# Ledger of designs, part 58: peptides against a protein of PDB entry 5CWW

Target 1, 194 residues: chain A of PDB entry 5CWW
Amino acid sequence: VPKLQGPFDFDLNPEDEQDDEVELKDIYVIGEKPRVADLMRGEEEELEMMKEDQHNGLSLNIICLLSTSGQVKICLDIDGVEAQWLPPRSKNKRLFAPPPEPPSLLTFQTFDTLKPAEVTPDGWPMFSEDATSPYSFYVTHPAGITYISLTPWVFRLESELQSDSEAGTEFRIDLLAKGQGSERDRIFTQTRTQ

## One batch from the design tools (peptide; made by RFdiffusion4, then SolubleMPNN)

Design b2_p16_3_s2 (from b2_p16_3, 6 letters changed)
Fold by OpenDDE base, seed 2:
Structure b2_p16_3_s2 (fold): chain B 194 residues (1-194), chain A 16 residues (1-16)
Amino acid sequence: as target 1 above (194 residues)
Amino acid sequence: SLKEYRGSAEGLLKLF
């Protein structure tokens, strides 16, 4: 049986006053790109083709959180969520290993998908996948549909994660943090007939 | 405009 993972520790910026007790409604997980080296034990030829595919996904899991208000929080799994299974009820009282440290989530970006006037108590925003891109998804709400893409920063972040040089990392990460965030596009708006 | 917050560079540096 899979272990229920959580609670997650959010490494929240104290200046994010929006970290008020936001009621979460949905979670969307973008799994880390499998380490090609671990999968390709034996097929060297496919390794070269995957290296040429410039769309090397992020080596970190991305956890997207959606609130009742349509706020999206994009979090990075720093520690790597390993699939934990419930230990088999072996009769041997194995000393409870200390509970694994809760996975630390780093908030990369938080943004609204709804205007304040579109937020309703009965509104139920939901994630839906984009079949065309692993790093894109939709937020659906009765008021409208918003397209989200993480592509503006994911590949840059991956490039830094794979860099062998620590030189200039701080500068490049500062640029990344201040640079273009997730793409957000309202593709549909439901006109309330007043 | 819809609100947006960006994580700090210090936070991202924890990945390295």
Scores: peptide ipSAE 0.518, ipTM 0.939, DockQ to the pose 0.720
Fold by OpenDDE base, seed 5:
Structure b2_p16_3_s2 (fold): chain B 194 residues (1-194), chain A 16 residues (1-16)
Amino acid sequence: as target 1 above (194 residues)
Amino acid sequence: SLKEYRGSAEGLLKLF
């Protein structure tokens, strides 16, 4: 039987602890890139070709959260969330291992997809995938459709995660944090017939 | 303009 996972601990800046109870409506997960080294023990040539492809995905899971107001929060899974199963009913009093620490999520970015005038009490925004890119998706709401892409920063972050050199990491990460965030483009807006 | 917040560099450095 699958074990319920959560709650997640969000590493939010205390200053942006919006006391506003953000009602979540949807969750979208982008899984980490496959560990090619573990899968391709027999295909060294394909492994080299995949390593050269600068478009290899992030080694971290990405968790996107969507509120009723159309706010998107992009989070990174620091510890790696693995599927947990309920232990078999073994009669042996295994000493209760201390409960595993809750997985920590790091917030990379938070942004709105709706203007205040577009937010409705009955609005139900939803995520949908982009079949052309694993790091792009859509937010659909009755007021319109917004295209989101994580590509401006994901590959740069992956390059740092795969770097064997600690030299200059702090500087490059500071540039990444202040640099271009996720792409956001309103591709459709519903015209209210007056 | 739509509101945007960015995580800190200090937060991202926890990945290393």
Scores: peptide ipSAE 0.517, ipTM 0.940, DockQ to the pose 0.692
Fold by OpenDDE base, seed 3:
Structure b2_p16_3_s2 (fold): chain B 194 residues (1-194), chain A 16 residues (1-16)
Amino acid sequence: as target 1 above (194 residues)
Amino acid sequence: SLKEYRGSAEGLLKLF
């Protein structure tokens, strides 16, 4: 049985005047790519495919949160949330390990997918995957469909995470933070037949 | 325009 994980601590910048009352409707998780070292414990063939794929995905889990208003929050899992399973009902009362510290989420980006006039009380935005890319997805709403891609920054961030040199990291991360964010394109808009 | 917020570089530096 999976163990319920949470609450999550959000490392919110105190300057984020984000109104505390964001009602969440959906969650989309992009799992971390396995480290090459972890794959070496498996079949060698998977390791060769990952080396050839110049686009090594992010070594962090990405957690996307979707509000009722169509706001998307892209969060990075800093602590590496591993799936925890309830210990098997073995009779040995293993000492209650202290509950692990709640995972910390770092907000990378927050953006709207709906205009204020498109937000409705009965609107139900949802995530859906893009089968062609693990770092792309859709937000569907009665008012329209928005394509989102994390590719503009994910690979650059991964390159920094895997860099052996600390030299210039601060500068490159500053450029990344100020640079191109997630791609966001409205691919369909429902025409209100007046 | 649709609103957008970006995390700080200081926040991202916690990953290193």
Scores: peptide ipSAE 0.517, ipTM 0.940, DockQ to the pose 0.685
Fold by OpenDDE base, seed 1:
Structure b2_p16_3_s2 (fold): chain B 194 residues (1-194), chain A 16 residues (1-16)
Amino acid sequence: as target 1 above (194 residues)
Amino acid sequence: SLKEYRGSAEGLLKLF
C-alpha cells in the first residue's frame, strides 16, 4: 500500500512568504531524469536514448504548485521524494526508526498567470503537459491558457549540479538566480461575448 | 505586469 507522503517543508525565504494562505488546486511534477550511471544497471536501450537527447533534464524533481488564484510556485525537491510503501505489519517491534524528515522543497520561482480581474472564487486552474517538452506545460483557467517553460534555467542549473569544479559556483548560481526565470506566455484569452 | 518572485542565490546554494 502506498504511504501518504507529506507534509512538505517549504524552504521559503521569509521575504517570499506571502501573508495569505494560498489555497492549492493542482500539482504538476516533473520527475528527475535518470542518471546515466543508474541506467547502466538497466537495459542498454535506455542508455542509447539518453545519449541522443542533447538536453539531459534536471537531476532533481520539480514540483509545480498551482493556487486558486492562478499563482504558480516552482519548487525543487532537494532531498528527492522517493516512493514509500507502508511497512509490512511485522510483529516484531522494530526499534522506532525516527520518522523520516519531511522532504524539503526549495522555491525557485513564484509567479501569477491571472490578472486580479480574472481571479474568481470558483476558479479552477489546472496544469496540463506539453507533449513537445518535459519542461514545458500549460495552466488552463476559464479566463485563458498560459504556456510555461522552465527551459531558460533548468539546463543551466543542471550544468552546475554536474560540475566537478566548486570554483565560481557561488557566482554562477547568483547569476542564475538573478537571470531569466521561467518563460510565461498567455496563448489564449477567453473573450466575453457581450 | 503579473507579479513574480525569485528564490535567492543563498537558497539555491543549498543544492550543493
Scores: peptide ipSAE 0.517, ipTM 0.939, DockQ to the pose 0.711

Design b2_p16_3_s3 (from b2_p16_3, 5 letters changed)
Fold by OpenDDE base, seed 3:
Structure b2_p16_3_s3 (fold): chain B 194 residues (1-194), chain A 16 residues (1-16)
Amino acid sequence: as target 1 above (194 residues)
Amino acid sequence: ELKEWRGSAEGLLKLF
């Protein structure tokens, strides 16, 4: 049985105090790609696929959160949150280890998918996968469908995480933070039947 | 225009 995990601490900039009132409705997780070293322990076929895919994915988990208002928050898993399972029912009273500290999430980006006039009290936005890319997904709402892609920044961030040189990292990360964020395209809008 | 917020470079540097 999976163990319930949380609460999560959000390392939010103090300017985001307004986010505490956001009602979350859905979650979408993009798992980290296995490291080449971890694949070397597996089947040779998986190794060949990773060499051909010049686009090595991010070595961090990405957690996407969706609010009732259609706001998307994209978070990076700094601590490497792994799925925890309940220990097998062994008769031995294992001494209560102190509860692990809650994992911290780093917020990369927050953005709206709905205009204020499209937000409804009964609206229920949901995530759905894009079969063509692990770093792309859709947000569906009665008002419309929005395509999201993380590809503009994910591969640049991974290149910095894999860099052997600390020289210039601060400058390149500053450029990444100020540069192009996630792609966001409304692909369908529901016609308001008057 | 739809609102957007971006994390700071200082926050991202915690990954290194």
Scores: peptide ipSAE 0.542, ipTM 0.946, DockQ to the pose 0.693
Fold by OpenDDE base, seed 2:
Structure b2_p16_3_s3 (fold): chain B 194 residues (1-194), chain A 16 residues (1-16)
Amino acid sequence: as target 1 above (194 residues)
Amino acid sequence: ELKEWRGSAEGLLKLF
């Protein structure tokens, strides 16, 4: 039986946003890129081709959280959350190992998709995948549809994660943090039929 | 204008 995972600890939240006050409505997970090196143990030529494909995704899982208000939180899985299974009911009183510390999620970015006037008590925002890109998705709400793309930063972050040199990492990460965030584009707005 | 918040560089450095 799969083990229920969570809660997650959020690292780096906006000062004014207590995570406890955010009612989440949906979650969207972008899995880490497969470690091609582990899969292709023996096919050197295909490994080279896949390295050349600039579309190598992030080596971290991305957890997108969506609130009732249409706020999106983009989180990075620092710990590499793996699927856990309930231990078999072995009768042996194994001392309950202290519950593992909850996995930490690093908040990369938080942004609104709805204007305050578009937020409704009965609003049910949802994620929808973009079939054309693993790092793009839609937020659908009765008020409208917003396109989101993580491509402006995800590949740069991956480049840093794969860098063999610690030299200049702080500088490059500072540039990344201050650089272009997720793309956000309202592609549809519902006209209030009066 | 729609609000946006970005994580700090200090936070991102925890990945490394």
Scores: peptide ipSAE 0.548, ipTM 0.946, DockQ to the pose 0.779
Fold by OpenDDE base, seed 1:
Structure b2_p16_3_s3 (fold): chain B 194 residues (1-194), chain A 16 residues (1-16)
Amino acid sequence: as target 1 above (194 residues)
Amino acid sequence: ELKEWRGSAEGLLKLF
């Protein structure tokens, strides 16, 4: 049986956003790229090719959160949250382990996919994957469909995470933070029948 | 225009 995970602590929330006010409706997780070094024990040639491929993805899990209002929050998993399962019914409940500190999520970006006029009380936005890209997905709502891509920043962030040099990291991260965020394109808009 | 917020560089530097 899957273990209920959470609560999560959010770091770098927008000042105007109280997490308690955001009704989350869906979650979309983009798993970290496999640690090629751990998988390729013995395949040095393939390891070199995979190291050169800067497009293998991010070494951090990405957690996307979707609110009823169509707000998307893109979070980075700092602590390496793994899917947890309820321990098998074996009697040794380590009852007295202090509850682990809730994992921290770093908010990279928050954005709306719906205009205020498109938000409805009965609206239920949902994530769906893009089969062509691990870092792209869709938000589907009765008002429309929005394509989202994390590709504008993910690979740059990964390049910094894999950099052996701390020199200039602060500057490059500042540029990344101020640079192009996630791509967001409305690909379909439902015509409101008046 | 659709609202957007971006995390600070200071926050992102916690990853390093």
Scores: peptide ipSAE 0.548, ipTM 0.946, DockQ to the pose 0.756
Fold by OpenDDE base, seed 5:
Structure b2_p16_3_s3 (fold): chain B 194 residues (1-194), chain A 16 residues (1-16)
Amino acid sequence: as target 1 above (194 residues)
Amino acid sequence: ELKEWRGSAEGLLKLF
């Protein structure tokens, strides 16, 4: 039987994020890139093609959270959350295992997709995938559609995660944190019939 | 303009 997972702890929120309880409406998960070396034992040519594709994804899961107000939170899975199953009904309940620490998420970025005047109490924004890119998606709301892309930072972060050199990592990560965030583009706005 | 918040570099360094 599958085990329910969560709640997740947010180890780091943006410094300017208010502790306001945000009502979540949708979740979008971008899975980590497969360990190509583990999957392709014997297919060296396909391994070379996948290495040459400069578009090798992030080695971490990305969890996107969407609120009723159209706020998007981009989180990184630092623990490598796996599917959990209920333990077999073996009689020996190890009574004293400390409760496992809850999985934690690292918040990379939080941003709005709606103007304050577009937010409605009955609004139900939703995620949808972009078939052309694993690191791009849409937020659909009655007021409009917003295109989101994580490509401005995801490949730079992956390059640091795969770096063999600790030298200068702190400096490069500081530049990444202060640099270009996720791309946001309003591709459609619903005309209010006045 | 739409608001944006960013995580700290200190937080991102926990990945390493």
Scores: peptide ipSAE 0.546, ipTM 0.946, DockQ to the pose 0.729

Design b2_p16_3_s4 (from b2_p16_3, 6 letters changed)
Fold by OpenDDE base, seed 4:
Structure b2_p16_3_s4 (fold): chain B 194 residues (1-194), chain A 16 residues (1-16)
Amino acid sequence: as target 1 above (194 residues)
Amino acid sequence: SLKEWRGSAEGLLKLF
Protein backbone atom coordinates (compact mmCIF):
# COMPACT_ATOMS: atom_id res chain seq x y z
CA VAL B 1 0.00 0.00 0.00
CA PRO B 2 1.53 3.35 -0.90
CA LYS B 3 2.19 5.45 2.16
CA LEU B 4 0.53 8.81 2.06
CA GLN B 5 3.40 11.21 1.98
CA GLY B 6 2.95 14.53 3.69
CA PRO B 7 2.31 16.92 5.11
CA PHE B 8 5.37 18.46 3.57
CA ASP B 9 7.17 21.06 5.56
CA PHE B 10 7.85 23.92 3.26
CA ASP B 11 10.98 25.78 4.08
CA LEU B 12 9.34 28.92 2.81
CA ASN B 13 11.26 32.10 3.14
CA PRO B 14 9.53 34.11 5.88
CA GLU B 15 8.94 36.88 3.35
CA ASP B 16 6.48 34.54 1.69
CA GLU B 17 4.61 34.16 4.98
CA GLN B 18 2.05 36.27 3.21
CA ASP B 19 0.92 32.83 2.23
CA ASP B 20 -2.67 33.67 2.20
CA GLU B 21 -4.41 30.31 2.43
CA VAL B 22 -3.14 29.03 -0.90
CA GLU B 23 -5.66 26.39 -1.78
CA LEU B 24 -3.68 23.74 -3.60
CA LYS B 25 -5.43 22.07 -6.51
CA ASP B 26 -2.75 20.00 -8.14
CA ILE B 27 0.70 18.52 -7.61
CA TYR B 28 3.24 17.61 -10.25
CA VAL B 29 6.28 15.54 -9.32
CA ILE B 30 9.45 15.31 -11.34
CA GLY B 31 11.30 12.32 -10.00
CA GLU B 32 15.03 12.37 -9.49
CA LYS B 33 17.14 10.75 -12.13
CA PRO B 34 18.86 7.67 -10.84
CA ARG B 35 22.29 8.42 -9.50
CA VAL B 36 25.14 7.27 -11.71
CA ALA B 37 26.32 5.21 -8.76
CA ASP B 38 23.00 3.42 -8.63
CA LEU B 39 23.18 2.83 -12.36
CA MET B 40 26.61 1.31 -11.93
CA ARG B 41 24.69 -1.61 -10.53
CA GLY B 42 22.90 -1.89 -13.84
CA GLU B 43 24.16 -2.94 -17.24
CA GLU B 44 27.03 -0.97 -18.82
CA GLU B 45 24.69 0.16 -21.59
CA GLU B 46 22.59 2.25 -19.22
CA LEU B 47 25.77 3.88 -17.96
CA GLU B 48 26.73 4.93 -21.45
CA MET B 49 23.29 6.40 -22.05
CA MET B 50 23.58 8.45 -18.88
CA LYS B 51 27.05 9.67 -19.79
CA GLU B 52 25.89 10.61 -23.24
CA ASP B 53 22.83 12.30 -21.86
CA GLN B 54 24.82 15.40 -21.02
CA HIS B 55 21.48 16.60 -19.73
CA ASN B 56 21.77 14.68 -16.51
CA GLY B 57 18.60 15.53 -14.70
CA LEU B 58 18.46 16.69 -11.14
CA SER B 59 19.35 14.14 -8.47
CA LEU B 60 16.56 15.61 -6.33
CA ASN B 61 12.84 15.21 -6.70
CA ILE B 62 11.02 18.34 -7.75
CA ILE B 63 7.57 18.95 -6.33
CA CYS B 64 5.43 21.47 -8.16
CA LEU B 65 2.37 22.81 -6.39
CA LEU B 66 -0.52 24.57 -8.11
CA SER B 67 -3.10 26.77 -6.41
CA THR B 68 -6.62 27.72 -7.46
CA SER B 69 -5.26 31.14 -8.34
CA GLY B 70 -2.78 29.61 -10.77
CA GLN B 71 0.22 30.12 -8.52
CA VAL B 72 2.96 27.57 -9.03
CA LYS B 73 5.49 26.69 -6.36
CA ILE B 74 8.59 24.82 -7.47
CA CYS B 75 9.99 22.88 -4.54
CA LEU B 76 13.06 20.72 -4.14
CA ASP B 77 12.91 17.60 -2.05
CA ILE B 78 15.87 17.83 0.28
CA ASP B 79 15.22 14.61 2.13
CA GLY B 80 14.61 12.44 -0.91
CA VAL B 81 10.93 11.56 -0.66
CA GLU B 82 11.11 8.08 -1.98
CA ALA B 83 7.82 6.45 -2.74
CA GLN B 84 7.27 5.02 0.69
CA TRP B 85 5.36 1.84 0.69
CA LEU B 86 3.78 1.04 3.99
CA PRO B 87 6.11 -1.53 5.46
CA PRO B 88 4.41 -4.88 5.69
CA ARG B 89 2.26 -4.82 8.82
CA SER B 90 4.77 -6.46 11.07
CA LYS B 91 3.26 -5.20 14.32
CA ASN B 92 6.43 -4.80 16.30
CA LYS B 93 8.40 -2.13 14.42
CA ARG B 94 5.71 0.53 14.81
CA LEU B 95 6.64 1.45 18.34
CA PHE B 96 10.22 2.56 18.05
CA ALA B 97 10.47 4.27 14.71
CA PRO B 98 10.62 7.94 15.51
CA PRO B 99 7.82 9.58 13.61
CA PRO B 100 9.41 10.14 10.25
CA GLU B 101 10.21 13.79 10.07
CA PRO B 102 7.99 15.26 7.42
CA PRO B 103 9.93 15.66 4.23
CA SER B 104 11.35 19.13 3.93
CA LEU B 105 10.67 20.94 0.71
CA LEU B 106 12.82 23.85 -0.28
CA THR B 107 10.95 26.37 -2.38
CA PHE B 108 13.07 27.35 -5.33
CA GLN B 109 10.57 29.61 -7.05
CA THR B 110 6.97 30.76 -6.85
CA PHE B 111 5.16 32.43 -9.72
CA ASP B 112 1.71 33.21 -11.04
CA THR B 113 0.36 31.81 -14.29
CA LEU B 114 -2.88 33.81 -14.24
CA LYS B 115 -3.60 37.50 -14.11
CA PRO B 116 -5.83 38.60 -11.23
CA ALA B 117 -8.69 39.18 -13.67
CA GLU B 118 -8.39 35.61 -14.96
CA VAL B 119 -8.72 34.03 -11.52
CA THR B 120 -12.18 32.64 -10.90
CA PRO B 121 -13.56 30.96 -7.78
CA ASP B 122 -14.52 27.91 -9.81
CA GLY B 123 -11.33 27.90 -11.82
CA TRP B 124 -9.41 24.67 -11.67
CA PRO B 125 -5.90 24.95 -13.02
CA MET B 126 -4.21 21.63 -13.74
CA PHE B 127 -0.75 20.37 -14.50
CA SER B 128 0.02 18.35 -17.56
CA GLU B 129 3.29 16.83 -18.65
CA ASP B 130 5.40 17.74 -21.63
CA ALA B 131 6.20 14.51 -23.40
CA THR B 132 9.30 16.09 -24.93
CA SER B 133 11.01 17.05 -21.67
CA PRO B 134 10.83 15.71 -18.12
CA TYR B 135 11.60 19.20 -16.81
CA SER B 136 8.84 20.95 -18.71
CA PHE B 137 5.10 20.98 -18.15
CA TYR B 138 1.92 22.95 -18.71
CA VAL B 139 -0.59 24.67 -16.50
CA THR B 140 -4.02 24.56 -18.07
CA HIS B 141 -6.79 26.88 -16.94
CA PRO B 142 -10.01 28.01 -18.67
CA ALA B 143 -8.36 31.39 -19.20
CA GLY B 144 -5.29 29.96 -20.91
CA ILE B 145 -2.38 27.56 -21.05
CA THR B 146 1.08 28.32 -19.68
CA TYR B 147 4.21 26.44 -20.58
CA ILE B 148 6.77 26.02 -17.82
CA SER B 149 10.33 24.79 -18.11
CA LEU B 150 12.80 24.19 -15.30
CA THR B 151 15.69 23.63 -17.71
CA PRO B 152 17.23 27.09 -17.20
CA TRP B 153 18.40 26.17 -13.70
CA VAL B 154 18.01 22.42 -13.12
CA PHE B 155 21.16 21.37 -14.94
CA ARG B 156 23.22 24.07 -13.29
CA LEU B 157 22.00 22.98 -9.90
CA GLU B 158 22.80 19.37 -10.70
CA SER B 159 26.31 20.33 -11.74
CA GLU B 160 26.82 21.84 -8.31
CA LEU B 161 25.33 18.83 -6.54
CA GLN B 162 27.74 16.57 -8.39
CA SER B 163 30.78 18.78 -7.97
CA ASP B 164 33.60 17.31 -5.92
CA SER B 165 34.86 20.77 -5.07
CA GLU B 166 33.18 22.97 -2.53
CA ALA B 167 35.33 25.82 -3.76
CA GLY B 168 33.19 28.53 -5.24
CA THR B 169 29.92 26.67 -4.60
CA GLU B 170 28.49 29.56 -2.63
CA PHE B 171 29.24 31.97 -5.43
CA ARG B 172 27.81 29.71 -8.12
CA ILE B 173 24.69 29.03 -6.08
CA ASP B 174 24.24 32.76 -5.55
CA LEU B 175 24.44 33.23 -9.31
CA LEU B 176 21.96 30.42 -9.80
CA ALA B 177 19.49 31.88 -7.30
CA LYS B 178 19.69 35.31 -8.93
CA GLY B 179 19.93 34.02 -12.47
CA GLN B 180 17.31 32.82 -14.87
CA GLY B 181 14.48 31.02 -13.12
CA SER B 182 11.90 28.73 -14.60
CA GLU B 183 10.71 29.64 -18.04
CA ARG B 184 7.06 30.73 -18.07
CA ASP B 185 5.29 31.34 -21.34
CA ARG B 186 1.59 31.81 -21.98
CA ILE B 187 1.04 29.75 -25.12
CA PHE B 188 -2.73 30.20 -25.29
CA THR B 189 -5.16 32.79 -23.98
CA GLN B 190 -8.88 32.32 -24.17
CA THR B 191 -10.45 35.37 -25.72
CA ARG B 192 -13.36 36.58 -23.67
CA THR B 193 -16.15 36.70 -26.14
CA GLN B 194 -18.02 39.81 -25.13
CA SER A 1 3.79 41.48 -15.15
CA LEU A 2 2.92 38.26 -13.34
CA LYS A 3 4.38 37.95 -9.86
CA GLU A 4 7.50 35.92 -9.26
CA TRP A 5 9.41 35.02 -6.13
CA ARG A 6 12.81 33.35 -6.00
CA GLY A 7 14.34 31.38 -3.19
CA SER A 8 17.49 32.69 -1.60
CA ALA A 9 20.96 31.36 -2.21
CA GLU A 10 21.09 30.61 1.50
CA GLY A 11 18.18 28.27 1.07
CA LEU A 12 19.80 26.47 -1.83
CA LEU A 13 23.03 26.09 0.10
CA LYS A 14 21.17 23.79 2.49
CA LEU A 15 21.36 21.19 -0.28
CA PHE A 16 25.13 20.94 0.24
Scores: peptide ipSAE 0.530, ipTM 0.943, DockQ to the pose 0.718
Fold by OpenDDE base, seed 5:
Structure b2_p16_3_s4 (fold): chain B 194 residues (1-194), chain A 16 residues (1-16)
Amino acid sequence: as target 1 above (194 residues)
Amino acid sequence: SLKEWRGSAEGLLKLF
C-alpha cells in the first residue's frame, strides 16, 4: 500500500510575507535526469549520445505549485523524494525508527501568471506539459494561457551541481540567484465580449 | 508588471 507523503517543508525566507495561506489547485513535477550510469550497464553508445546532448537535464526533481490566483512556485527537491510504501505487517516489534525527517523543498522562484483583474473565485488554473521540452510547460486559465520555461537557469544550476571545483561556487550561485529567472509569456488572452 | 520573487543565494547553497 502506498504511504501518503507530505507535508513538505518549504524553505521559504521567513521575511517574505509569502506565508499567506495560498490555496493550491495543481502540482506539476519535472523528474530528475536519469543517472546514465545506472541505466546504461549495457549500452556505451547511448551513454555517449546522452553526454553529448548539451541539454542534459537537472539532477534534482522540480516541483511546481499553482494557486487559485495563478501564482506559480518553482521548488527544488533537496533530499530526493522516494516512493514510500507501508511496511509489511510483520509481527515483529520493529523498534520505531525515529520518524523520517520531512522532505525539504527549496523555493527557487515565485511569480504570478494572472493580473489581479483576471483572478476569479471560481477560477481553476491548470498545468499542462510542453511535448517539445521537458523544462517548459503551460498554465491554462479561463482568462488566458501562459507559457513557462525553466531553461534560462536549469542548465546553469546543473553545471554547478556537477562541478568538482568548490572554488567560486558561492559567487556563481549568487549570480544564478540574481540572474535571469524562468521565462514567462502570455500566448493567449481571452477577449471579453462586452 | 506581474509580481516575481526569487530565492536567496544562501538557500541555493544548501544544495551543495
Scores: peptide ipSAE 0.530, ipTM 0.943, DockQ to the pose 0.708
Fold by OpenDDE base, seed 3:
Structure b2_p16_3_s4 (fold): chain B 194 residues (1-194), chain A 16 residues (1-16)
Amino acid sequence: as target 1 above (194 residues)
Amino acid sequence: SLKEWRGSAEGLLKLF
């Protein structure tokens, strides 16, 4: 049985953005790309796919949160939250392991997918995967469909995470933070038949 | 335009 994980601590809410009680409707997780060393213990076929994909995926889990209003929050899992399973019902009273510290999520980006006039009380936005890319997905709502891609920044961030040189990291990360964010394209809009 | 917010560089530097 999976263990309930959470609450998540959001470390860096900017002081001025009131955490409006954003009602979450959906969660989409992009798992970290396994390290080649960890794959060497697995099937040879997965190793070949990873060598050909010149674009090494991010070594961090990405947690995407979707609100009722169609707001998407892209978070990075700093602590590497592994799926925790409930310990098997062994008869021995295992000492209560201290509750694991709540996972810390770093918010990379927050953006809207709906215009204020498209938000409805009965609206139910949902995530769906893009089978062509692990770092792309869709937000589907009755008002329309939005394509999202994390590729503009994910590979740059990974390059910094794998860099052996601390020299210039602060400068490059500042450029990344101010640079191009996630791609966001409305691919379909439902025509309101008046 | 649709709203967008970006995390700070200071926040991202906590990954290193």
Scores: peptide ipSAE 0.530, ipTM 0.943, DockQ to the pose 0.695
Fold by OpenDDE base, seed 2:
Structure b2_p16_3_s4 (fold): chain B 194 residues (1-194), chain A 16 residues (1-16)
Amino acid sequence: as target 1 above (194 residues)
Amino acid sequence: SLKEWRGSAEGLLKLF
């Protein structure tokens, strides 16, 4: 039986104490792309195509969290969420290994998708996938639809994760952190028919 | 404008 994972610890909360009270409504997970090396045991031809697609996805899971207010948190799975199975009911009193520490999530970015005036108590924002891009998705709310893309930074981050050189990593990561964040575009706004 | 917060470089460096 699969083990339910969570809660997640957030390593970086914005100083705004408001984060602790954020009611989560939806979650969207962008799974890590399988390591090319693990795919190499298969067809060499598919590997060459994946190498040519310079768009190698991030080697980390991305966890997107959506609040009732339409706030999106983009989190990176630092530890790698491995699928955990419930231990078989072996009657042997194995000393309960301390529960594994909850996976730590690194918040890359937090942003609003709704204006304060659009937030309603009955509003239910939801994620939906973009079939055309693994790193793009939509936030749908009765007030409107927002397109989100992680592509501005994901590939840069991946390039750093795959870099063999520790030299200059701090500088490049500083540039990444200060650089272009997730793309956010309101593609539809519901006009209140008076 | 809609609010935005960005993680620190120090946080991202934990990935390495």
Scores: peptide ipSAE 0.532, ipTM 0.943, DockQ to the pose 0.795

Design b2_p16_4_s1 (from b2_p16_4, 5 letters changed)
Fold by OpenDDE base, seed 4:
Structure b2_p16_4_s1 (fold): chain B 194 residues (1-194), chain A 16 residues (1-16)
Amino acid sequence: as target 1 above (194 residues)
Amino acid sequence: SLYTLRPDYRPLAELL
C-alpha cells in the first residue's frame, strides 16, 4: 500500500512566509533521474554512455507548486522523498521512533505567471507537462498559457551536487538561485473580448 | 541552514 507522504515542510523564504494565504491549486513533480551510480550496479558499459550524457537530469526531485494567483514555487526535495510503501506491519519496533521529521522542501525559486490584473479569485491555474523536456512545463490559466523551463539551472545544480568538493557547494547553489532563474515565456494571452 | 533561495521577483512585465 502506498504510504501517504506529507505533510511537507516548505522552507519558504521568510519574505514569503508572510503570504500565509497562498492557496495552492496544483502540484507538479519532476522525478529525480536515477543516479548513474545506482543504475551502474550491474553493467559497466552503460556507465560510459550515461557519463557522456552530460545532460543527466537532477538527482533531486523537483516539486512545483502553483497558487490561485499563478505564482509558481520551485522546490527541491533534499531529503529524497522516495515513494514509501507502508512497511510490512512489523509489530514492535516503531512505537518509539520519534515521528519522522516531515520532509523539507527547499524553495529554490518563486515567480509569477499572471499579471495582477489577470488574477481572479476563482482562478484555477494548472500545470501540464512538456512532452519534449522533463524539465519544462506549462502553466495554463484562463488569462493565458506560460511556458516554464528549469533547464537554465538544473544541469548546473546537478553538476554541483555531483562535485566531490563539499566546499563552496552551498555558495555556488546560492549563486545559481540568485542568478539565472527558470525561463518564463507567455506563449498565449487570452484577448479580453470587449 | 536551509537556504531559502530568493524568489526571482522579476515582474512579468519585464518578461512579457
Scores: peptide ipSAE 0.016, ipTM 0.531, DockQ to the pose 0.102; fails the geometry check
Fold by OpenDDE base, seed 3:
Structure b2_p16_4_s1 (fold): chain B 194 residues (1-194), chain A 16 residues (1-16)
Amino acid sequence: as target 1 above (194 residues)
Amino acid sequence: SLYTLRPDYRPLAELL
């Protein structure tokens, strides 16, 4: 039986704490790609094929949150949230391990997909996957469809996470977060029939 | 101090 996980603590930027209670409508998870070292334990043959795909994905889970207003928050799972299962009903004593500290999610980027005039109180935006890329997706709203791609930063972030030198990694990650945003393209706009 | 990754608040007006 799956274990219910959460609550999650959001390490929000102090600037984001001033944004009013945003009602979330959808969630989209991009799973981490397995590390080459974890793949080496099982199948040596798949390892040769993955070395040629230099575009190895991010070694962190990405959690995208979507609000009623069409705001997207892109969060990184720094702590590595794994699927937890309830132990099988074997009679062995519930060692009350202290509840693990709630996992923290780092907000990497926040951006809008709707203009203020397109936001409706009963709007229900939704995520959908892009079959051509694991790091691209769509936001669908009655006002239109927006394509989003994380490719401008995801591979650069992975390169920093794989670097053996902790020196300056922090500064380079801060520059990535401030500099190269996710690609956003409005591919369809619904014409308001008057 | 965990990095305050500033959200890229690029105005929608430059993207749309």
Scores: peptide ipSAE 0.016, ipTM 0.527, DockQ to the pose 0.101; fails the geometry check
Fold by OpenDDE base, seed 5:
Structure b2_p16_4_s1 (fold): chain B 194 residues (1-194), chain A 16 residues (1-16)
Amino acid sequence: as target 1 above (194 residues)
Amino acid sequence: SLYTLRPDYRPLAELL
């Protein structure tokens, strides 16, 4: 039987702790890049072509959260959340293992997709995939549609995660988070016919 | 140490 996972702890900036009242409306998950080397034991030519494609994706799961206000929060799964199953009914209750620490999600970026005047109390924004890229998606709201792309930073983050140099990785990731944000483009705006 | 990355609060008006 699958185990219900959660709650997740969100490592939010202390400035975001004041937004304790953000009502979430939708969640969008971008799965980690498959370890092609583990799956393709024997297909060396396809493995080489996939290594040469500079677009190899991120080795971490990305979790996108969407609020009623159209705020998007991009989170990274650093711990690697795996599917959990209820242990078989074997009578050895290891009664004494401390409960595992809840999995944490790292908040990488937060941004808005709606203007303050477009926000409605009954608004229900939703995510939808982009069939052309795993790292691009849309936010649909009654006021309009916003295109989002994570491509400005996702490949740079992967390069830092795969770097053999532990020295300065923290500093480079901090610069990446403060630097080039996700691309945002309003592709459609609903005209209120007064 | 999980780095709390600062959210980008740049107004949508600067990107549109």
Scores: peptide ipSAE 0.016, ipTM 0.549, DockQ to the pose 0.101; fails the geometry check
Fold by OpenDDE base, seed 2:
Structure b2_p16_4_s1 (fold): chain B 194 residues (1-194), chain A 16 residues (1-16)
Amino acid sequence: as target 1 above (194 residues)
Amino acid sequence: SLYTLRPDYRPLAELL
């Protein structure tokens, strides 16, 4: 039987004190690229192509959260949350295993897709995938449709995660987070018919 | 200290 996972702790910036009150409406998950080692059991030729394709996806799961206000939060699964199964009913309940620390999600980016005047109390924004890219998606709201792409940073982040250099990785990731925003483009705006 | 990556709070008004 699958184990229920969560709650997740969100490591939010303390400036985001407002985020504790954010009503979430949708979640979009971009799965991690399968590890090359798991693909190695099959076709050697696909491995060479995947190594050469500079479009190696992120080795972390990305969790996108969407609020009623049209705020998108991009979170990274640093802990690598895997599917958990209920342990077989073996009698030795070690009663005293401390509860595993709740998995933490690192907030990488937060941004709005709606203007304040477009926000409605009954608004129900939703994610939808982009069939052309695993790292792009749409946010649909009655006020309009926003295209979002994570491609400006995702591959660069992967390069930092795969770097053997522990020295300065933290600094480089901090620079990446501060400098590289997701692409956002409002592709459609609903005109309020009077 | 978990690096709180600064959210890009650029108002949509700057992008539109």
Scores: peptide ipSAE 0.015, ipTM 0.514, DockQ to the pose 0.103; fails the geometry check

